# Peptides against a protein of PDB entry 4Z63: the designs that were tried, part 51

Target 1, 334 residues: chain A of PDB entry 4Z63
Amino acid sequence: LCLGMNDLTGNIPEDLFHLKRLNLLGIQENRLSGSLSREIRNLSSLVRLDVSWNLFSGEIPDVFDELPQLKFFLGQTNGFIGGIPKSLANSPSLNLLNLRNNSLSGRLMLNCTAMIALNSLDLGTNRFNGRLPENLPDCKRLKNVNLARNTFHGQVPESFKNFESLSYFSLSNSSLANISSALGILQHCKNLTTLVLTLNFHGEALPDDSSLHFEKLKVLVVANCRLTGSMPRWLSSSNELQLLDLSWNRLTGAIPSWIGDFKALFYLDLSNNSFTGEIPKSLTKLESLTSRNISVNEPSPDFPFFMKRNESARALQYNQIFGFPPTIELGHNN

## One batch from the design tools (peptide; made by RFdiffusion4, then SolubleMPNN)

Design b1_p12_3_s2 (from b1_p12_3, 5 letters changed)
Fold by OpenDDE base, seed 3:
Structure b1_p12_3_s2 (fold): chain B 334 residues (1-334), chain A 12 residues (1-12)
Amino acid sequence: as target 1 above (334 residues)
Amino acid sequence: SSSWITTVTPEL
């Protein structure tokens, strides 16, 4: 049953919960309000539940032990409060959990040993606090993780050296500290292709450790951190780099010529730094900007990206990295 | 003067 993208108001009719054979319930993008009924437990055949983009409030009901077929739960952009229900945090069937842009709070706890199927986790823009959960690497299939805009004080856990499944990771605006430790840990994530760390590490030095290596890194975004230092030499070994945003830092020195050697680099933002010297002539030879046909049908993060052209502009949402226009931004360097 | 914030972030 798909009733998304309407102007439906009120609560879900109770009679809907009698549909015991229902595999898909999509009621997203409405004005549905009140608590999410615990009677969703009666939908024992449910594989996909999408309640996203509504006005739901209260706690998410602890009924996911009665939903043994549930693979997809989408509840982003609601008013949910409390924690992740215990039954949800222990779901062996769940592949995707999206609860982005809610009011969920407390310590983030997932039983990763039980969540054997979890592939995608989006908990961005919530009120989670404390430390990053050290046991996330125990979610052996977890590839996509958005934890941005929470209050995860401290450092990236050392356990994340073992996060072999991790491919797409965002921790933007999460009050993180110690960029040197974070990069030193995350370089061990062999499948890491996308790393977004914007609005963290305020005023720290961007490490220029030549021992750092991100072999599969395609997307690096570390904007608006007020980072000091220069263009890091270790980044030159990330031959698959497609998108680099280091804008709104305090980076100095020359833009190195090797930045033009990235065959797949189509988006470069180094704006609002303190770079000096000449623009590398190699940037004019970027193959990605000269060849129209990089149909890189590569997997992208499940979390959206936002581009903000100016402080007063509305952020443009992009669901795919390849939705970004080919860009070279070097403006506002002094 | 720096009106251009191109911030690629999943959450602004």
Scores: peptide ipSAE 0.238, ipTM 0.796, DockQ to the pose 0.290; fails the geometry check
Fold by OpenDDE base, seed 5:
Structure b1_p12_3_s2 (fold): chain B 334 residues (1-334), chain A 12 residues (1-12)
Amino acid sequence: as target 1 above (334 residues)
Amino acid sequence: SSSWITTVTPEL
């Protein structure tokens, strides 16, 4: 049953939960309100539940043990409060959990040893507090993780050295500290292609440790951290780099010539730093900017990207990295 | 001068 993208209001009729053979319930992009009914437990054949972009409130019901076939739960952009229900945090069937842009709170706790199918987790823009859950690497299929805009005080856990499944990771604006430790840990994530760390590490030094290596890094975003230092030499070994945003830092020195050696680099933002010297001539030879055939078919994070051109402007949402226009921004380096 | 904050984030 797909009822998304309407102006439906009120609660879900309880009689809808009598549909025991229902595999897909999509009621997204409505004005549905109140609590999500516990009677959703009666939908024992449910594979996909999409309640996103509504006005739901209250706690998410603890009924996911009665939904043994549930693979997709989308509840982003609601007013949900409380924690992740125990049955949801233990779901062996769940592949994707999206609860971005809610009011979920407390410590983030997932039983990753039980969540054997979880491949995508979006909990961005919530009120989770405490530390990052150390057991996230136990989610052996977890590739996409958005935990941005939560209050995860402290450092990236040492256990994330073992996060081999991690491909797309955002921790933007999560009150993280110690960028040197974070990068030193996350470099062990051999499948990491996208790393977004914007609005963390306030005023720290960007490490220039040549021992750091991100083999498969395609997207690095570490903007608006007020980071000191220079263009990090370790980044030159990330030969697959496609997008680099280090804007709104306090980086100094020259833009190195090796920045133009990235064959796939189509988006570069180094704006609002303190870089000096000449613009590298190698930037004029970037194949990605000269070739019209940008291969649009590369895997992208499940989480959206937002670009703000002005502090006062609305962020433009881009659902794919390749939605970004080919860009070189070097402005405001005085 | 309009300070362009081009920050690619999942949510700003």
Scores: peptide ipSAE 0.106, ipTM 0.775, DockQ to the pose 0.315; fails the geometry check
Fold by OpenDDE base, seed 4:
Structure b1_p12_3_s2 (fold): chain B 334 residues (1-334), chain A 12 residues (1-12)
Amino acid sequence: as target 1 above (334 residues)
Amino acid sequence: SSSWITTVTPEL
């Protein structure tokens, strides 16, 4: 049953929960309000539940143990409060959990040992506090993780060295500290292609350790951290780099010539730094900017990217990395 | 030119 993208108001009629054979319930992009009924437990055949982009409030009901077929739960952009229900945090069937842009709070806890099928987790823009969950790497299929805009004070857990499934990771604006430790840990994530760390590590030094290596890194975004240092030499080994944003830092020195050796680099933002010297001639030889054959079909994270011209501007949403226009931005350097 | 800030979540 798909009723998304309407002007539906009120709550879900209780009689809907009598549909014992229902596999898909999509009621997204409406004005549905009130609590999400615990009677969703009666939908024992449910595979996909999409309640996103509504006005739901209250706690998410703890009934996911009665939904053994549930693979997809989308609840982004609601008013949900409280924590992740225990039954949801233990769901062995769940492949995707999206609860981005809610008011969920407390310590983030997932039983990753039980969540054997979890591939995608979006909990961005919530009120989670405390530390990043150390057991997140125990979610052995977890590929996409957005935890941005939460209050995860402290450092990236050492356990994330073992996060082999991790491919797309955002921790943007999560009050993280110690970028040297974070990069030193995350370099061990052999499948990591997208890393977003914007609005963390305030005023720290960007490490220039040549031992750091991100072999499969395609997207690196570490903007607006007030980072000091220079262009990191270790980045030159990330031969698959497509998007680099180091804007709004305090980086100094020359832009190195190796920045033009990235065959796939189509988006470069080094703006609002303190870079000096000449623009490398090698930037004029970027193959991605000279050839129209950018493969649009590359794997993208499940979470959207947002681009703003400034902090007060409305964000433009990009669902794919290649949705970004080919860009070289070197403005506002000293 | 106004520099872009790339992020993964909208600043609501």
Scores: peptide ipSAE 0.064, ipTM 0.754, DockQ to the pose 0.642
Fold by OpenDDE base, seed 2:
Structure b1_p12_3_s2 (fold): chain B 334 residues (1-334), chain A 12 residues (1-12)
Amino acid sequence: as target 1 above (334 residues)
Amino acid sequence: SSSWITTVTPEL
């Protein structure tokens, strides 16, 4: 049953929960309000539940043990409060959980040993507090993780060196500290292609450790951290780099010539730093900026990217990094 | 102060 993208109001009719054969319930992009009924437990055949972009409130009901086939739960952009229900945090069937832009709070706790199918987790823009869950790498299929805009004080857990499934990771604006430790840990994530760490590590030094290596890194965004130091030499070994944003830091020294050796680099933002010297002539040789054939078929993160052209401007949403215009931004360096 | 924050993030 798909009733998304309407102006439906009120609660879900109780009679809808008698549909025991229902595999898909999509009621996204409406004005549905109140609590999500516990009676969703009666939908024992449910594979996909999409309640996103509504006015739902209260706690998410603890009934996911009665939904053994549920693979997709989309609840983003609601007013949900409380924690992740125990049955949801233990779901062996769940592939994707999206609860972005809610009011969920407390410590983030997932039973990753039980969540054997979880591949995508979006909990961005919530009120989770405490530390990052150390057991997140026990989610052996977890590829896409957005935990941005929460209050995860402290450091990236040492256990994340074993996060082999991790491909996309966003921790933007999560009150993280110790960028040297974070990069030292995350370099062990062999499948890591996208790393977004914007608005963390305030005033720290960007490490220039030649022992750091991110073999598969395609997207690195570490903007608006007030980071000190220079362009890190370890980044020159990330030959697959497509997008680099280090804007709004306090980076100094010259822009190195190796920045032009990235064959796939089509988006470079080094603006609002303190870089000096000449613009490397190698930047004029970036093949990705001269050739129209950017391969559109690369796997993108499950999460959209946002670009703000101004602090006061509305963010532009891009579903894929290839939606970004080819850009070299070197402005506002002093 | 440049008002351009080209921060590519899923959460701004």
Scores: peptide ipSAE 0.130, ipTM 0.773, DockQ to the pose 0.304; fails the geometry check

Design b1_p12_3_s3 (from b1_p12_3, 4 letters changed)
Fold by OpenDDE base, seed 4:
Structure b1_p12_3_s3 (fold): chain B 334 residues (1-334), chain A 12 residues (1-12)
Amino acid sequence: as target 1 above (334 residues)
Amino acid sequence: SSSWITTDIPEL
């Protein structure tokens, strides 16, 4: 049953929960309000539940143990409060959980040993507090993780060295500290292609340790951290780099010539730093800017990117990395 | 640029 993209109001009729053979319930992009009924437990054949972009409130009901076929739960952009229900945090069937842009709170806890199918987790823009859950790497299929805009004080857990499934990771604006430790840990994530760390590590030094290596890194965003230091030499070994944003830091020294050796680099923002010297001539030879053969069909994160303007409350949303225009921004280096 | 990339923006 698909009822998305309407002007439906009120709550879900209770009689809808009598549809025991229903595999898909999509009621997204409406004005549905009140609590999400516990009677969703009666939808024992449910594979996909999409309640996103509504006015739902209250706690998410703890009934996911009665939904043994549920693979997709989308509840982003609602007013949900409380924690992740225990049955949801233990779901062996769930492939994707999206609860971004809610009011969920408390300590983030998932039973990753039970969540054997979880591939995508979006909990960005919530009120989770405490520390990053050390057991996330036990979610052996977890590829996409957005935890941005939560209050995860402290450091990236050492256990994330074992996060082999991790490909797309966002921790923007999560009160993280110790960038040297974070990068030292995350370099072990051999499938990591996208790393977004914007608005963390306030005023720390960007490590220039040549022993750091991100083999498959395509997207690195570490903007607006007020980071000190220089262009990190370790980044020169990330031969697949497509997008680099280090803007709004306090980086100094020269822009190194190796920045122009990245064959796939189509977006470079080094603006609003304190770089000095000449613009590397190698930047004029970036193959990605001279050839139109950007593969638009590459796998991307499930979470959107945003271009945030300093002077605007609004941001431009980009659902894919290749949605960004080919860019070289070196401005405001003073 | 007067902008930066992030992922911490609420959906509009």
Scores: peptide ipSAE 0.533, ipTM 0.914, DockQ to the pose 0.752
Fold by OpenDDE base, seed 3:
Order: sequence, then C-alpha cells, then structure tokens
Structure b1_p12_3_s3 (fold): chain B 334 residues (1-334), chain A 12 residues (1-12)
Amino acid sequence: as target 1 above (334 residues)
Amino acid sequence: SSSWITTDIPEL
C-alpha cells in the first residue's frame, strides 16, 4: 500500500493494521499525526515501513519482534521521542533504519550482535547523548552510518578500529573531541570511503602524522572545526580522493603540490583558512576538472550532504557527491 | 567561499 506524497491527516486507521499480508506500507510525505500505533505488530508480513515526513509523535512502539520480515524502516522527519525500542534495537531482519530528524533521546543502544542484517543507519539530527556506542563494529554488515547532530561527547571508541564494514560515516556536529585519536582509529576502517567530521574537534590540531593512511578515502569533509596545523602529509596517499573540504579552519603553511596529483579530485574547498604561498600549478592539471566523464554511478552514502551557507538558515541538499559542481575554492586565505 | 559541507542540517 503506497499512499505517500498526499495531504493525508490524522492517525492511520486501525483497520489498516489488520492487513496481515501487507509487505509494503508507504505513507510518507503526509500530515499524519499522533502516535504510531502499536497495532503495526499485526502487519506480520511487513518488509518495508515508510512513515517518513509526517507529524508522528510519541515513542516508537516496541513491536518489532512481531515484524520478522521487516527490512526497511523509514521514519525520518517526524516528532518521535524516547529511545530506539528494544525490539527494533534487536531486529535480525532490519537492513535499513532511518530515523533522522526526530527528537529521539537518551543513550544510543543497539544490539549489534542481534542486528545481523543492518547495513544502513541514519540517526542524524536527534537528541541522543552520552558516548558513541562502542559495539557498533559488531553490526557486521553496517556500511552507512549517520550520527550527525547528536551530543556524543568524548572520543571515537577504540573498538572502531575493527569497523571493517564501515564505508560511509558522518559525525558532523556531534561534540566530538580528539581528532588525532579519531583519525588514528578510523584509518583502520579498510572500507571507509566517506568521512564527514564537520563542526567537531573545536580548535584542535589536525595531525600531520605520515603513519596515518586512508587507502580508500574518496570524501573527506572536516570543515568548520577551527583546526590548526598544515595540510596533512598523510592525505597525499589517499589516491582515490574525490572531494575534500577543509574550509573554515585555521590551517597554515603552503598548499602542497601533491594536492593536484589526485586524479579523481573534482571538489576542493580550502577556503577560510590561513594558507600562504603560491597556488600549486598542479591544481591546473586536475584531470577530473578537464574531463566531462565523471562516473556519476559510483556508490554514495545514504545520508544527504548539505552545502551550508554562512549567515543563511538554508542549506542546499545534495543526495550524491557528484551533485556537487566541480569546484576549487581557495578564497579567504591569508 | 561562504559555505561548507555538512550532514547535520535538519530537514525542513
């Protein structure tokens, strides 16, 4: 049943929950309100539940143990409160959980040992607090993780050295500290291609440790952290780099010539730093900027990117990294 | 640039 993109109001009719053979319920992009009924438990054949972009409130019902076929739960952009219900946090069938842009709170707890199928997790823009859950690496299929705009005080857990499934990771604006430790840990994530750390590590030094290595890194965003230091030498070994944003930091020294050796680098923002010297001539030879054939068909994160303008409340949304225009921004350096 | 990339924007 697909009823998305309408002006439906009120609650879901309780009789809808008697549809025991229903595999897909999509009611996204409506004005549905009230609590999400516990009677969802009656939809025992449900594979996909999309309730996103509504006015749902209250706690998410603890009925996911009665939904043994549920692979996709999309509840982004609602008014959900409380925690992740225990049955959802233990779901062995769930592949994708998107609860971005809600009011979920407390400590983030997932039983990753039980969540054997979880590959995508979006909990960005919630009210989770405490520390990052140390057991996330136990989610052996978890590839996409957005935890941006929560309050995860402290450091990236040491256990994330073992996060082999991790490919796309966002922690933007999550009150993280110790960038040196974070990078030292996350370099062990052999499948990590996208790392977004914007608005963390306030005023720390960007480590220039040549022992750091991110072999598969394609997207690095560490903007608006007020980071000190220079362009990190370790980044020169990330030969697959496509997008680099280090804007709005306090980085100093020269822009190194190796920045132009990235064959796939189509987006570079080093603006609003304290870089000095000449613009490297190698930047004029970036193959990605001269060739029209950027392969738009590369895997991307499931979470959206945003181009946040200074002084603007509005941001431009980009669902794909290749949605960003080819860019070299070096403005506002000293 | 007067902008930066992030993922922390609430959906409006």
Scores: peptide ipSAE 0.511, ipTM 0.905, DockQ to the pose 0.773
Fold by OpenDDE base, seed 1:
Structure b1_p12_3_s3 (fold): chain B 334 residues (1-334), chain A 12 residues (1-12)
Amino acid sequence: as target 1 above (334 residues)
Amino acid sequence: SSSWITTDIPEL
């Protein structure tokens, strides 16, 4: 049953939960309000539940133990409060959980040893507090993780050295500290292709340690951190780099010539730093900007990116990396 | 640029 993208109002009729054969319930992009009924438990054949982009409130009901086939739960952009219910945090069937842009709170706890199918987790823009859950690497299929805009004080856990499934990671604006430790840990994530760390590590030094290596890094975004230091030499070994945003930092020194050696680099923002010297001539030879054959079909994160303007409340949303226009931004340097 | 990339924008 797909009723998304309408102007439906009120609560879900309870009689809808009598549809015991229902595999897909999509009621997204409406004005549905009230609590999400516990009677969703009666939908024992449910594979996909999409309640996203509504006005739902209250706690998410703890009934996911009665939904043994549920693979997809989409609840982003609602008014949900409380925590992740225990049955959801223990779901062995769940592949994707998206609860971005809610009011969920407390300590983030997932039973990753039970969540054997979880591959995508979006909890961005919530009110979770405490530390990053150390057991996330126990979610052995977890590839996509957005935890942006929560209050995860402290450092990236040492356990994330073992996060072999991790490919796409967003932690933007999560009150993280110690960028040197974070990068030193995350370099061990052999499948990491996308790393977003914007609005963390405020005023720290960007490490220039040649021992750091991100073999498969395609997207690095570390904007608006007030980071000091220079262009990090370790980044030159990330031969697959496609997008680099280090804008709105306090980086100094020259832009190195190796920045133009990245064959796939189509988006570069180094603006609003304190870089000096000449623009590297190698930037004029970026193959990705001269050739029309950008591989548009590459896997991207499940979480959206936003181009945030400094003076604007508005941001532009980009659902895919290749949605960004080919860009070289070097403005507002010294 | 007067902008930066992030993932922390509220949709509401």
Scores: peptide ipSAE 0.539, ipTM 0.916, DockQ to the pose 0.790
Fold by OpenDDE base, seed 5:
Structure b1_p12_3_s3 (fold): chain B 334 residues (1-334), chain A 12 residues (1-12)
Amino acid sequence: as target 1 above (334 residues)
Amino acid sequence: SSSWITTDIPEL
């Protein structure tokens, strides 16, 4: 049953939960309100539940133990409060959980040893507090993780050295500290292709440790951190780099010539730093900017990106990396 | 640029 993209109001009729053979319930992009009914438990054949973009409130019901086939739960952009219910945090069937842009709170706890199918987790823009859950690497299929805009005070857990499944990671604006530790840990994530750390590490030094290596890094965003230091030499070994945003930092020194050696680099923002010297001539030879054939079909994170304007409350949304225009931004340097 | 990339924008 797909009823998304309407102006439906009120609550879900209880009689809808008598549909025991229902595999897909999509009611997204409506004005549905009230609590999400516990009677969802009666939908024992449910594979996909999409309640996103509504006005739902209250706690998410603890009924996911009665949904043994549930693979997709989308509840982003609602008013949900409380924690992740225990049955959801233990779901062995769940592949994707999206609860971004809610009011979920408390410590983030998932039973990753039970969540054997979890591939995508989006909990961005919530009210989770405490530390990042140390057991996230136990989610052996977890590839996509957005935890942006939560209050995860402290550093990235040491256990994330073992996060081999991690490919796309966003922690933007999550009150993280110790960028040197974070990068030193996350370099062990051999499948990490996308790393977004914007609005963390306020005023720290960007490490220039040549021992750091991100083998598969395609997207690095560490904007608006007030980071000191220079262009990090370790980044020159990330030969697959496609997008680099280090804008709105306090980085100094020259822009190194090796920045133009990245064959796939189509988006570079180094603006609003304190870089000096000449623009590297190698930037004029970026193959991605001279060739018309950008491969548009590369895997992208499940979470959206936003181009945040300093002068505006509004941001432009980009659902895919290749949605960004080919860009070289070097403005507002010294 | 007067902009930066992030992932923390609330949906409106």
Scores: peptide ipSAE 0.519, ipTM 0.911, DockQ to the pose 0.780

